Peptides against a protein of PDB entry 5CWW. Designs and how they scored, part 36

Target 1, 194 residues: chain A of PDB entry 5CWW
Amino acid sequence: VPKLQGPFDFDLNPEDEQDDEVELKDIYVIGEKPRVADLMRGEEEELEMMKEDQHNGLSLNIICLLSTSGQVKICLDIDGVEAQWLPPRSKNKRLFAPPPEPPSLLTFQTFDTLKPAEVTPDGWPMFSEDATSPYSFYVTHPAGITYISLTPWVFRLESELQSDSEAGTEFRIDLLAKGQGSERDRIFTQTRTQ

## One batch from the design tools (peptide; aimed at target 1 E21 F111 A117)

Design b2_p24_8_s1 (made by RFdiffusion4, then SolubleMPNN; from b2_p24_8 with P2A R9W H10E I11L R13K A22E)
Fold by OpenDDE base, seed 2:
Structure b2_p24_8_s1 (fold): chain B 194 residues (1-194), chain A 24 residues (1-24)
Amino acid sequence: as target 1 above (194 residues)
Amino acid sequence: PAPPPRPVWELDKEALAKKLAELA
């Protein structure tokens, strides 16, 4: 039985603490790229498929949060949210391992997918996958559909994670922050038939 | 086309740097 995970500790920008309690409507998780070492234990055919799919994936899990207002929060799972299974009800009262420290999520980016005028009390934004890329997805809302791609920064972040040199990290992070954020494209807008 | 909604906030570079340093 899967264990309910949470609460998550969000490293939120102090400025976000002043924003009203964001009611979450949906969550979208992008799993980390499988470790090459784990792939080396797999069959040669899986290795070839992963070489051709050189989708340089991120070594961190990405958790996307969607609010009722259409706000998307992109979070990085730095501590690694491991799938926790409830220990089998084995009769031996093995001391409950201290509850694992709640996973810490680092907020990478927050942006809107709706205009203020498009936000409705009965609105229900939802995530959906992009079949063409693991790092792209859609946000659907009665007002419209927004395409989102994390590809502009995912590769750069991965490069930073794989860098052995602490030298220049601050500069590279500054470039990530100043660089192009997630791509956002409103692909469909529902015209209110007046 | 409606202009893309503005980012709500910018990346906390210091927080990211700290976390990356912890992973290294």
Scores: peptide ipSAE 0.203, ipTM 0.747, DockQ to the pose 0.192
OpenDDE base, seeds 1, 3, 4, 5: peptide ipSAE 0.202, 0.202, 0.199, 0.201; ipTM 0.743, 0.748, 0.740, 0.745; seeds 1, 3, 4, 5 fail the geometry check

Design b2_p24_8_s2 (made by RFdiffusion4, then SolubleMPNN; from b2_p24_8 with R9W H10E I11L R13V A15L)
Fold by OpenDDE base, seed 5:
Structure b2_p24_8_s2 (fold): chain B 194 residues (1-194), chain A 24 residues (1-24)
Amino acid sequence: as target 1 above (194 residues)
Amino acid sequence: PPPPPRPVWELDVELLAKKLAALA
């Protein structure tokens, strides 16, 4: 039986703790790039072909959270959420295995998709996928539709994860954080016909 | 171009770097 996973602990910046209770409306998950080596255990010939076609992706799961106000929070699954199965009820040893620590999510980026004047109490923003890219998606709200792409930073972050050099990592991450954030483009705005 | 997303909070770069180093 698959184990229900959650709740997730959020490592929020202390400054975010001061922000009022953000009501979440939707969640969008971008799965980690499958390690071709793990998938192709036994088919060496297909491994070489897939190495050439390996679209650069992030080796971490990305969890996107959307609030009623249209705020998007991009979180990284640092612990690696794996499918967990309930151990078979073997009778004997109550090995009180300590409950596995809930996976922690690290907030990487937070941004708004709505202007303050567009926020409504009854608003129901939703995520939708972009069929052309796993790292792009849309936020749909009655006030409009916003295109979001994580591509400006996701590949650079992956390069840091794959780098063996611990030297300068903090500096490069600082540059990444201060550099190009997620692309955000309002592709449609609903005109209120008075 | 739409104004750059105003970060609601500043990223803890040190924390992120530490966590990434642990993954690597």
Scores: peptide ipSAE 0.122, ipTM 0.681, DockQ to the pose 0.183
OpenDDE base, seeds 1, 2, 3, 4: peptide ipSAE 0.016, 0.111, 0.016, 0.124; ipTM 0.542, 0.644, 0.540, 0.685; seeds 1, 3, 4 fail the geometry check

Design b2_p24_8_s3 (made by RFdiffusion4, then SolubleMPNN; from b2_p24_8, 8 letters changed)
Fold by OpenDDE base, seed 1:
Structure b2_p24_8_s3 (fold): chain B 194 residues (1-194), chain A 24 residues (1-24)
Amino acid sequence: as target 1 above (194 residues)
Amino acid sequence: PAPPPRKVWELDVEELAKKLARLA
């Protein structure tokens, strides 16, 4: 049973904590693609179709954070992929395993969905899913609706995760991080009726 | 027990590369 790891208390980086301005209002989670080994437990025919779907998702969980100001942080759950085996219920072995370092989320990208003039104290942006793609979603705010897609980088990142060569990985990831970020498209803007 | 709070870090390319290499 996948343990619902929640509620995630996000300790924002102390640098972000000092900015009283980043009040988180919503969280959106994109689960990792099923591992091939887990798929092998299913019907062989479904496995072949999933292999042929060139658009295999990311092997990491993605955590999206949304602030009151409409700022989105796209975070990667790097530690979540390491099967933290529940410590064996064995009563006696106080293996003082050092407290597992709290799972770290790496902020891959940060961007705004609202203009400064659109930010209101009573405004509450929210995430909503895109039924057509697991790596696309919407941010809805009274000022407007923004479409977001992670597809420009997710598949390239997955390719790096699946690469047998450690050589050049850092360089390629650096290029990926500096390259085209998430797609953002304002699909609706509320006109202030004077 | 509430899962330990996850820390949100800024992107460290070197750290990401190292972690990805371990997962590969």
Scores: peptide ipSAE 0.216, ipTM 0.751, DockQ to the pose 0.113
OpenDDE base, seeds 2, 3, 4, 5: peptide ipSAE 0.210, 0.202, 0.167, 0.208; ipTM 0.747, 0.750, 0.739, 0.767; seeds 4, 5 fail the geometry check

Design b2_p24_8_s4 (made by RFdiffusion4, then SolubleMPNN; from b2_p24_8 with R9W H10E I11L R13V A22E)
Fold by OpenDDE base, seed 2:
Structure b2_p24_8_s4 (fold): chain B 194 residues (1-194), chain A 24 residues (1-24)
Amino acid sequence: as target 1 above (194 residues)
Amino acid sequence: PPPPPRPVWELDVEALAKKLAELA
């Protein structure tokens, strides 16, 4: 039985007390790239397919959060949210391992998919996958559909994670954070038939 | 055009850099 994971600790900047209680409606998880070392234990053919799919994914899990207002929050799983399974009810009262420290999510980016006029109290935005890319997805809302791609920054972030040089990392991450964010494209807008 | 991203908060770049450095 999968263990309910959470609450997640958001390393939110403490100064922004105005975390409007964002009511979350959906969660979308992009799994980390499988470690090459784990793939090396697999058949040579899988290694070749992964070399050709040189889309070097991010070594971190990405957790996308979607609010009722259509706000998307992109979070990085720094501590590694492992799928926790409820230990089988084995009779032995093994001491409850201290609850694993709640996974810390680092928010990387926050953006809206809806205009203020499109936000409805009964809105139910949902995530859906893009079959063409693991780092792209759609947000569907009654007002419309928004395409989102993390590709503008995800590969750059991975490059920083793989860099041996700590020198300049902060600067490069600052540039990444302030640079071109996730791609957002409204691919469909529901016209209110008046 | 999609509404401009409202930065809800500024990313603590130093905190991110530190955490990324710990993972590297």
Scores: peptide ipSAE 0.110, ipTM 0.673, DockQ to the pose 0.220
OpenDDE base, seeds 1, 3, 4, 5: peptide ipSAE 0.101, 0.112, 0.099, 0.105; ipTM 0.664, 0.675, 0.661, 0.667; seeds 1, 3, 4, 5 fail the geometry check

## One batch from the design tools (peptide; aimed at target 1 L12 P14 F111)

Design b2_p25_1 (made by RFdiffusion4)
Pose (drawn by RFdiffusion4):
Structure b2_p25_1 (pose): chain A 174 residues (1-35, 56-194), chain P 25 residues (1-25)
Amino acid sequence: VPKLQGPFDFDLNPEDEQDDEVELKDIYVIGEKPRNGLSLNIICLLSTSGQVKICLDIDGVEAQWLPPRSKNKRLFAPPPEPPSLLTFQTFDTLKPAEVTPDGWPMFSEDATSPYSFYVTHPAGITYISLTPWVFRLESELQSDSEAGTEFRIDLLAKGQGSERDRIFTQTRTQ
Amino acid sequence: LSEKPIDKEALAKKLAELVKKRQEE
């Protein structure tokens, strides 16, 4: 039995989130690829409101177990800092009028690319893609350049990143 | 539709730290 890791602290998490934004209904994870895509796990979170949150696993989740009984507890040991994810982007997929209080939006994988996926909700269906943004970040991680890292990363963070488009809307039908 | 604001400088710093760490490997 491996150690339960969490609750993960969302670095740069949006402040003043509403109840239907904090409450989660689905989770979709795009695993890191071997060193074609991003060498990081991408953790996608779907709220009741239809809000989608794109998180990057900067630290890297790895194998971990609780300590053996052989280990003696040390008083002057530092407290274990909680695990962390980097909140890259957060966006709505529903208008306020489309949010149902007990709605169960769902993630779905795209057959052609793991970096594209769908959100399904009684209000409609939404296509989402993280490309090419994830490729740009991976190229910078593999960059052969001696310098310019902070400069190039600033442009990428200023980039709009993921793209999202509604493909279907259900009208007056719950 | 809306999108939550984010501190671009803090985000860029975190990403740059990751890139620098990978480059040192």

Design b2_p25_1_s4 (made by RFdiffusion4, then SolubleMPNN; from b2_p25_1, 9 letters changed)
Fold by OpenDDE base, seed 3:
Structure b2_p25_1_s4 (fold): chain B 194 residues (1-194), chain A 25 residues (1-25)
Amino acid sequence: as target 1 above (194 residues)
Amino acid sequence: LREAPIDLKALAAKLAALVEKRKAE
């Protein structure tokens, strides 16, 4: 039987987010891809040529959260949360080890997909995948459809995670944080029939 | 459309720590 996991703590959560007021409607998970170095341990010679072209995905899980108001929160799984199963009913009263500290998600970006006037109490925003890109997706709402892409930063972050060079890492990470975040484009807006 | 402000310095520090952790693994 799968073990229920959570709650999760959000590191660097925006202060203005009263967590108690944010009702989540949907979740979208982009699973980590294995590191190229781990896959290619046996093929040293071909490794150099494939490094350039393989837009290998991020070696971190990305957790996207969607609120009733159309707010999207992009989080990084820095702890490497894995699926857990309930231990077999071993009769051994294992001493209640204190519950492990809840895993933390690093909040990378938070943004709206709806204008305040588009938010409705009965709104049901939903994620949908982009079949053409693992790091792009849509937020659909009765008021409209928003395209989101994580590609502006995912590749750069992965490059730093795989880099053997310590030189300039801090500077490049600072630029990454200050740089352009996720792409957001409203591709469809429902005309309010007055 | 609004973007929530984040402490960019803190974010950079967390990301840097993550990079260092991965290099040590």
Scores: peptide ipSAE 0.540, ipTM 0.926, DockQ to the pose 0.795
OpenDDE base, seeds 1, 2, 4, 5: peptide ipSAE 0.538, 0.536, 0.539, 0.538; ipTM 0.927, 0.926, 0.926, 0.927

Design b2_p25_2 (made by RFdiffusion4)
Pose (drawn by RFdiffusion4):
Formats: sequence, structure tokens, C-alpha cells
Structure b2_p25_2 (pose): chain A 174 residues (1-35, 56-194), chain P 25 residues (1-25)
Amino acid sequence: VPKLQGPFDFDLNPEDEQDDEVELKDIYVIGEKPRNGLSLNIICLLSTSGQVKICLDIDGVEAQWLPPRSKNKRLFAPPPEPPSLLTFQTFDTLKPAEVTPDGWPMFSEDATSPYSFYVTHPAGITYISLTPWVFRLESELQSDSEAGTEFRIDLLAKGQGSERDRIFTQTRTQ
Amino acid sequence: TEKPIDREELAKKLAELAKKRKAER
């Protein structure tokens, strides 16, 4: 039985989130690819409101177990800092009028690319893609350049990143 | 609608990761 890791602290998490934004209904994870795509796990979170949050696993989740009984507890040991994810982007997929209080939006994988996926909700369906943004970040991680890292990263963070488009809307039908 | 984010701090975090990966090579 491996150690239960969490609750993960969302670095740069949006402040003043509403109840239907904090409450989660689905999770979709795009695993890191071997060193084609991003060498990081991408953790996608779907709220009751239809809010989607894209998080990056900067630290890297790895194998962990609780300590053996052989280990003696040390008083002057530092407290274990909680695990962390980097909140890259957060966006709505529903208008306020489309949010149902007990709605169950769902993630779906795209057959052609793991970096594209769908959100389904009684209000409609939404296509989402993280490309090419995830490729641009991977190229910088593999960059052969001696310098310019902070400069190039600043442009990428200023990039709009993921793209999202509604493909279907259900009208006056719950 | 999107939630606001501190893009300078985000860039700093990503730069730190990129610098680490470059140093490993």
C-alpha cells in the first residue's frame, strides 16, 4: 500500500472561489511522456460549476510509502510540507445561467491526442486543447540555448495557452 | 470567463523548472 499523497496544495490557486467552483466532479490526468508531448503530468479538474482548472506537476509525483516502524521519530524534524501542484490556468465552460446546483459535468479523452479533451454537461459540450502550448513548454525544457530562459518563459506564460470552443448547446432541455 | 492569475510568479516558477532541466544536461 503506497502512501496517500495529499491533499495537494494548489499554488497560485484563484482566490475567493465559490462553493460550486471548489467542489469537484471530475478529474482527468495527462501523464508525462518519456523524453511526443510534455515531460510533466497535467492534472485537469472539473468543478460542479463547469469550471476547468489546468495544473502542472512541477515537483513530480513519485513512489512513496509511509515509514517503517524501525524509524524513530525525531522532535527537531521539520513538519512535512504538503504536496503541491502549479495552477497554470482556470476557466469557465458554462455561463452562470447554465450552472445547475447538482450538475455532474464529465471529462472525455480525445481519440487523436491526449492533450485534447471534452467536457460534457446537460447545458452542452465543450472541446478543449492544450496544444501547441504544451509543446512550446517542452521545447523550452529541452532548450539548447545558454540564455534567454526567463525571457522566453515570460512570453509563454503570457500566451493564452489552451484553446476552448463550444461545439453543442442544449436549449430549454434539462 | 477566466480567473486572474499572477503571470510574473507563474513565469518565475516555470523558469525555475526550465533552469533545473537545463542544468541536468

Design b2_p25_2_s1 (made by RFdiffusion4, then SolubleMPNN; from b2_p25_2 with T1M K3A I5L R7V)
Fold by OpenDDE base, seed 1:
Structure b2_p25_2_s1 (fold): chain B 194 residues (1-194), chain A 25 residues (1-25)
Amino acid sequence: as target 1 above (194 residues)
Amino acid sequence: MEAPLDVEELAKKLAELAKKRKAER
């Protein structure tokens, strides 16, 4: 039985966003790509085809949150919330383990997909997958459709996480964090027929 | 409005993660 994981603590939430004011409407999860070391537990023949694809993703779960206002929050699971299976009911040791610290989600980026004039109280923005890329998706709202891509930073971040050298890592991560972050493009806008 | 993320603290936490991942190898 999967353990109910949560509540998640959001780390680096902007102080001005009272979490109570942001009504979440949708959640989109991009699962971590398996580490090369974990793939070595599978059959040898699948390993060669997966080696080329192994370089193409982040070794962290990405949690995207979408508000009623069309705000997207991109969060990283830095603690690596492994699917905790409920440990088998061994009767007597569970009562005195301090509750595991709630997993922390690191807020990487927050941005709007709607203009203030497009926000409606009855508007229901939704995520949808891009079949062409695991790190790209759409936000659909009655006012329009926005394409989002995490590719500008995901591969660079993974390169730093996989590097054996500490040289320049802090500098490159600082540049990554200060960068534009995710790509955002409004591919469709609903023209109000006056 | 993009709420100002503490980009310096973000960079620090990502750097700490990178160091941790290197030490686990």
Scores: peptide ipSAE 0.540, ipTM 0.899, DockQ to the pose 0.700
OpenDDE base, seeds 2, 3, 4, 5: peptide ipSAE 0.539, 0.538, 0.536, 0.539; ipTM 0.898, 0.897, 0.899, 0.900

Design b2_p25_2_s2 (made by RFdiffusion4, then SolubleMPNN; from b2_p25_2 with T1M I5L R7V E9A A18V K19R)
Fold by OpenDDE base, seed 1:
Structure b2_p25_2_s2 (fold): chain B 194 residues (1-194), chain A 25 residues (1-25)
Amino acid sequence: as target 1 above (194 residues)
Amino acid sequence: MEKPLDVEALAKKLAELVRKRKAER
């Protein structure tokens, strides 16, 4: 049985957002790219084809949160939340292990997909995947559809995570953090027919 | 709108993450 993981601590959550103020409607998880070492347990022939595609993923899980107001929060799993299975009920409850510290999520970016005038109390924003990219998705709301792509920063972050050199890493990370992060495009807007 | 994050704190945390991941290799 999967262990229910949570609550998550949100590191660098905007100070103006008490975690209790944001009514969440949907969650979108982008799993980390499989480690080459974990794939080496499969047939050798599939390994060569996967090497080309493996270069394009992030070696971290990404957790996207969507509020009723159409706010998207993009978080990085920095602790590497492995799917914790409930330990088999060994009769020895080690009653005194402190509860493991809740896994921390690093808030990378927070942005709105809706204008204030488009936010409705009955709004139901939802995530949907992009079949063309694992790092792109849509936010669908009655007011419109927003395309989101993480690709502009995901590749850069992965390059730093995979680099053996520390030379220029700090500078490139500073540029990454100062950047606009994710691409956003409103591909559809519902015109109220008067 | 984009909500302002502490960009300096974010950069520091990302740098720590990168360092940690490199040390695990």
Scores: peptide ipSAE 0.533, ipTM 0.908, DockQ to the pose 0.743
OpenDDE base, seeds 2, 3, 4, 5: peptide ipSAE 0.530, 0.528, 0.529, 0.530; ipTM 0.907, 0.907, 0.907, 0.908

Design b2_p25_2_s3 (made by RFdiffusion4, then SolubleMPNN; from b2_p25_2 with T1M I5L R7V E8K A18V K20A)
Fold by OpenDDE base, seed 1:
Structure b2_p25_2_s3 (fold): chain B 194 residues (1-194), chain A 25 residues (1-25)
Amino acid sequence: as target 1 above (194 residues)
Amino acid sequence: MEKPLDVKELAKKLAELVKARKAER
């Protein structure tokens, strides 16, 4: 588990949100797709099967934050902080490295998974993975379960990141930013039996 | 509900990110 030790610096947030107002309950990290160059250190036979799957990911880390109110914030790691595996505890160099600057996160999307009436003081929303897709997950809460998929925008953003041409990039990015972003579907709702 | 971002600023920052990542290649 990459220990993202906060604080996070948010490069962009919703205009109506102060960073200190959101009580975080859970975090979900989608690691960047392996760079083909880094995989070249592995056995050649696994490389061919992985090449088909390698086209299906983002070359950026995605950090999802979940509030106690069921608000999801989807952020991009723009600094491309290579998962700094905590350097093995060599005892003697700890004292004078400036603390690594907190990674800058670009807020891509913020949305609620709960209705205002479903938010409870004792409610504990949690993330869970979707075993069928690395870019899909669930938010579970006592009131219900919400499916979330990043696939509608992830592949488009990756296409821009991988394109050698600058032609039309600005236009496509503008469309990406104006889009609805992530898919969201409430797959289960707990009906209070009156 | 979705909370509104400054879409113009988001687009700008995404464009800068794409440009930066292309320059590293």
Scores: peptide ipSAE 0.538, ipTM 0.916, DockQ to the pose 0.723
OpenDDE base, seeds 2, 3, 4, 5: peptide ipSAE 0.536, 0.533, 0.534, 0.536; ipTM 0.913, 0.913, 0.914, 0.916

Design b2_p25_2_s4 (made by RFdiffusion4, then SolubleMPNN; from b2_p25_2 with T1M K3A I5L R7V E9A A18V)
Fold by OpenDDE base, seed 5:
Structure b2_p25_2_s4 (fold): chain B 194 residues (1-194), chain A 25 residues (1-25)
Amino acid sequence: as target 1 above (194 residues)
Amino acid sequence: MEAPLDVEALAKKLAELVKKRKAER
């Protein structure tokens, strides 16, 4: 039987935003790319096509959170939340293993998709996938549609995660953190018919 | 707008993550 996971702990929330004040409307999860070892149980032909795509992915889950205000929070699963199964009911005295620490999410970036004047109490922003890229998606709201791409920083972060050298890692990570390199473009705006 | 993050803390956490993942390989 699958085990319910959560609550999540959020590391590095913006100082001005207590998570308790943000009403979440939607969640978009970008799963980590399957490790080549996990794919070895599948058909060899699918493995070759997936190897070309492996260079463009992150070895971490990404959790995107969307508020009522159209704020997007991009979080990284640093602990690697795996699918947990309920442990078999072994009758043997559970020596009190401390409760597993709640999985932590690292807040990577937070940004708005709506202007303050576009925010409405009854507005329901929603995520939608981009079928052309696993690291791109849309935020749809009655006021408009925003395209988001994580690709620019995902590639750089994965390059650091996969690098054998420590040389310059701290500098490149500092640039990555400062750059907040998600692409964001408003592709559609609903004109209020006067 | 973009919400202000503690970029130094973020960079530190990402560097720790990278170090951890490299040590697990």
Scores: peptide ipSAE 0.523, ipTM 0.899, DockQ to the pose 0.746
OpenDDE base, seeds 1, 2, 3, 4: peptide ipSAE 0.522, 0.522, 0.520, 0.520; ipTM 0.899, 0.898, 0.897, 0.898

Design b2_p25_3 (made by RFdiffusion4)
Pose (drawn by RFdiffusion4):
Structure b2_p25_3 (pose): chain A 174 residues (1-35, 56-194), chain P 25 residues (1-25)
Amino acid sequence: VPKLQGPFDFDLNPEDEQDDEVELKDIYVIGEKPRNGLSLNIICLLSTSGQVKICLDIDGVEAQWLPPRSKNKRLFAPPPEPPSLLTFQTFDTLKPAEVTPDGWPMFSEDATSPYSFYVTHPAGITYISLTPWVFRLESELQSDSEAGTEFRIDLLAKGQGSERDRIFTQTRTQ
Amino acid sequence: DKPIDREALAKKLAELVKKRKAERE
């Protein structure tokens, strides 16, 4: 039995989130690829409101177990800092009028790319993609350049990143 | 949509890139 890791702290998490934004209904994880895609796990979170949050696993989740009984507790040991994810982007997929209080939006994988996926909800369906943005970040991680890292990263963070488009809308039908 | 602090985000990403470059060296 491995150690339960969490609750993960969302670094740069949006402040003043509503109840239907904090409440989660689905989770979709795009695993890191071997060193074609991003060498990081991407944790996608779907709220009741239809809000989608894209988080990056900067620290890297790895194998971990609770300590054996052989270990003696040390008083001057530092408290274990909670695990962390980096909130890259957060965006709505539903208008306020489309949000149902007990709605169950779902993730679905795209057959052609793990970096594209769908959100389904009684209000409609939405296509989402993280490309090419995830490729641009991976190229910078593999950069052969001596300098310019902070400069190039600033442009990437200013980039709009993921793209989203509604493909279907259900009208007056719950 | 609620805003994300892009300057703080860029700093965090830059730290990751620097760490990966140091591993390659």

Design b2_p25_3_s3 (made by RFdiffusion4, then SolubleMPNN; from b2_p25_3, 7 letters changed)
Fold by OpenDDE base, seed 2:
Structure b2_p25_3_s3 (fold): chain B 194 residues (1-194), chain A 25 residues (1-25)
Amino acid sequence: as target 1 above (194 residues)
Amino acid sequence: MKPIDVEKLAKKLTELVKRRKEERK
């Protein structure tokens, strides 16, 4: 039986944003790129096709959170949350192992997809995938559709994670953090017919 | 919307990168 993971602790929430103040509506997870070592256990033919795709992903899970107001929070799984299975019902050692510390999510970016006038109590924003890009997705709402792409920063972060050199890393990470580089584009707006 | 503390973010990301490099050694 899969073990339920969470609640997650959020590291670096915006100042004065309490997690309890943001009513979440949807969650979108972009899984980490597969480890080469795990792929080497598969058939050779799948390995070649996956090699081209393997170079183009982040070695961290990305967790996107969507509020009822259309606020998106982009979080990084810094602890590497792996699927945990409940131990088989072996014997009564209720080892009160202290509940494992909840995994921490690093808040990378927050932004709105709706204008204040577009937010409605009955609104239901939802994530939808972009089948053409693993690091792009849409936020759909009755008021409109917003395209989001993480590509401007994901590959840069991965390059730092995979680099053997520490030279210039701090500077490049500082630029990455300051850039808040997710692309956002409102591709459709529903005109309220008066 | 209140912005994230970018300086703290940069520090945390730098720590993450360093940790990942150490794990590969």
Scores: peptide ipSAE 0.590, ipTM 0.936, DockQ to the pose 0.742
OpenDDE base, seeds 1, 3, 4, 5: peptide ipSAE 0.590, 0.589, 0.589, 0.591; ipTM 0.936, 0.936, 0.936, 0.936; seeds 1, 5 fail the geometry check

Design b2_p25_4 (made by RFdiffusion4)
Pose (drawn by RFdiffusion4):
Structure b2_p25_4 (pose): chain A 174 residues (1-35, 56-194), chain P 25 residues (1-25)
Amino acid sequence: VPKLQGPFDFDLNPEDEQDDEVELKDIYVIGEKPRNGLSLNIICLLSTSGQVKICLDIDGVEAQWLPPRSKNKRLFAPPPEPPSLLTFQTFDTLKPAEVTPDGWPMFSEDATSPYSFYVTHPAGITYISLTPWVFRLESELQSDSEAGTEFRIDLLAKGQGSERDRIFTQTRTQ
Amino acid sequence: SRDETLTALKKALAKYKEEREAAGR
């Protein structure tokens, strides 16, 4: 039985989130690819409100177990800092009028690319893609350049990143 | 290095945090 890791702290998490934004209904994870795509796990979170949060696993989740009984507890040991994810982007997929209090929006994988996926909700369906942004970040991680890292990364963070488009809307039908 | 790039990314995201949150609505 491996150690339960969490609750993960969301670095740069949006402040003043509403109840239907904090409450989660689905999770979709795009695993890191071997060193084609991003060498990081991407953790996608879907709220009751339809809010989608794209998180990057900067630290890297790896195999962990609780300590053996052979280990003696040390008083002057530092407290274990909670695990962390980097909140890259957060965006709504529903208008306020489309949010149902007990709605169960769902993630769905795209057959052609793991970096594209869908959100389904009684109010409609939304297509989402992280490309080419995830490729641009990977290229910088593999960069052969001696310098310019902070400069190039600033442009990528300024980049709009993921793209999202509604493909279907259900009207006056719950 | 890789770690430097990821640190730079975190700092850049912190810089654009409020703008990016506004665009998410």

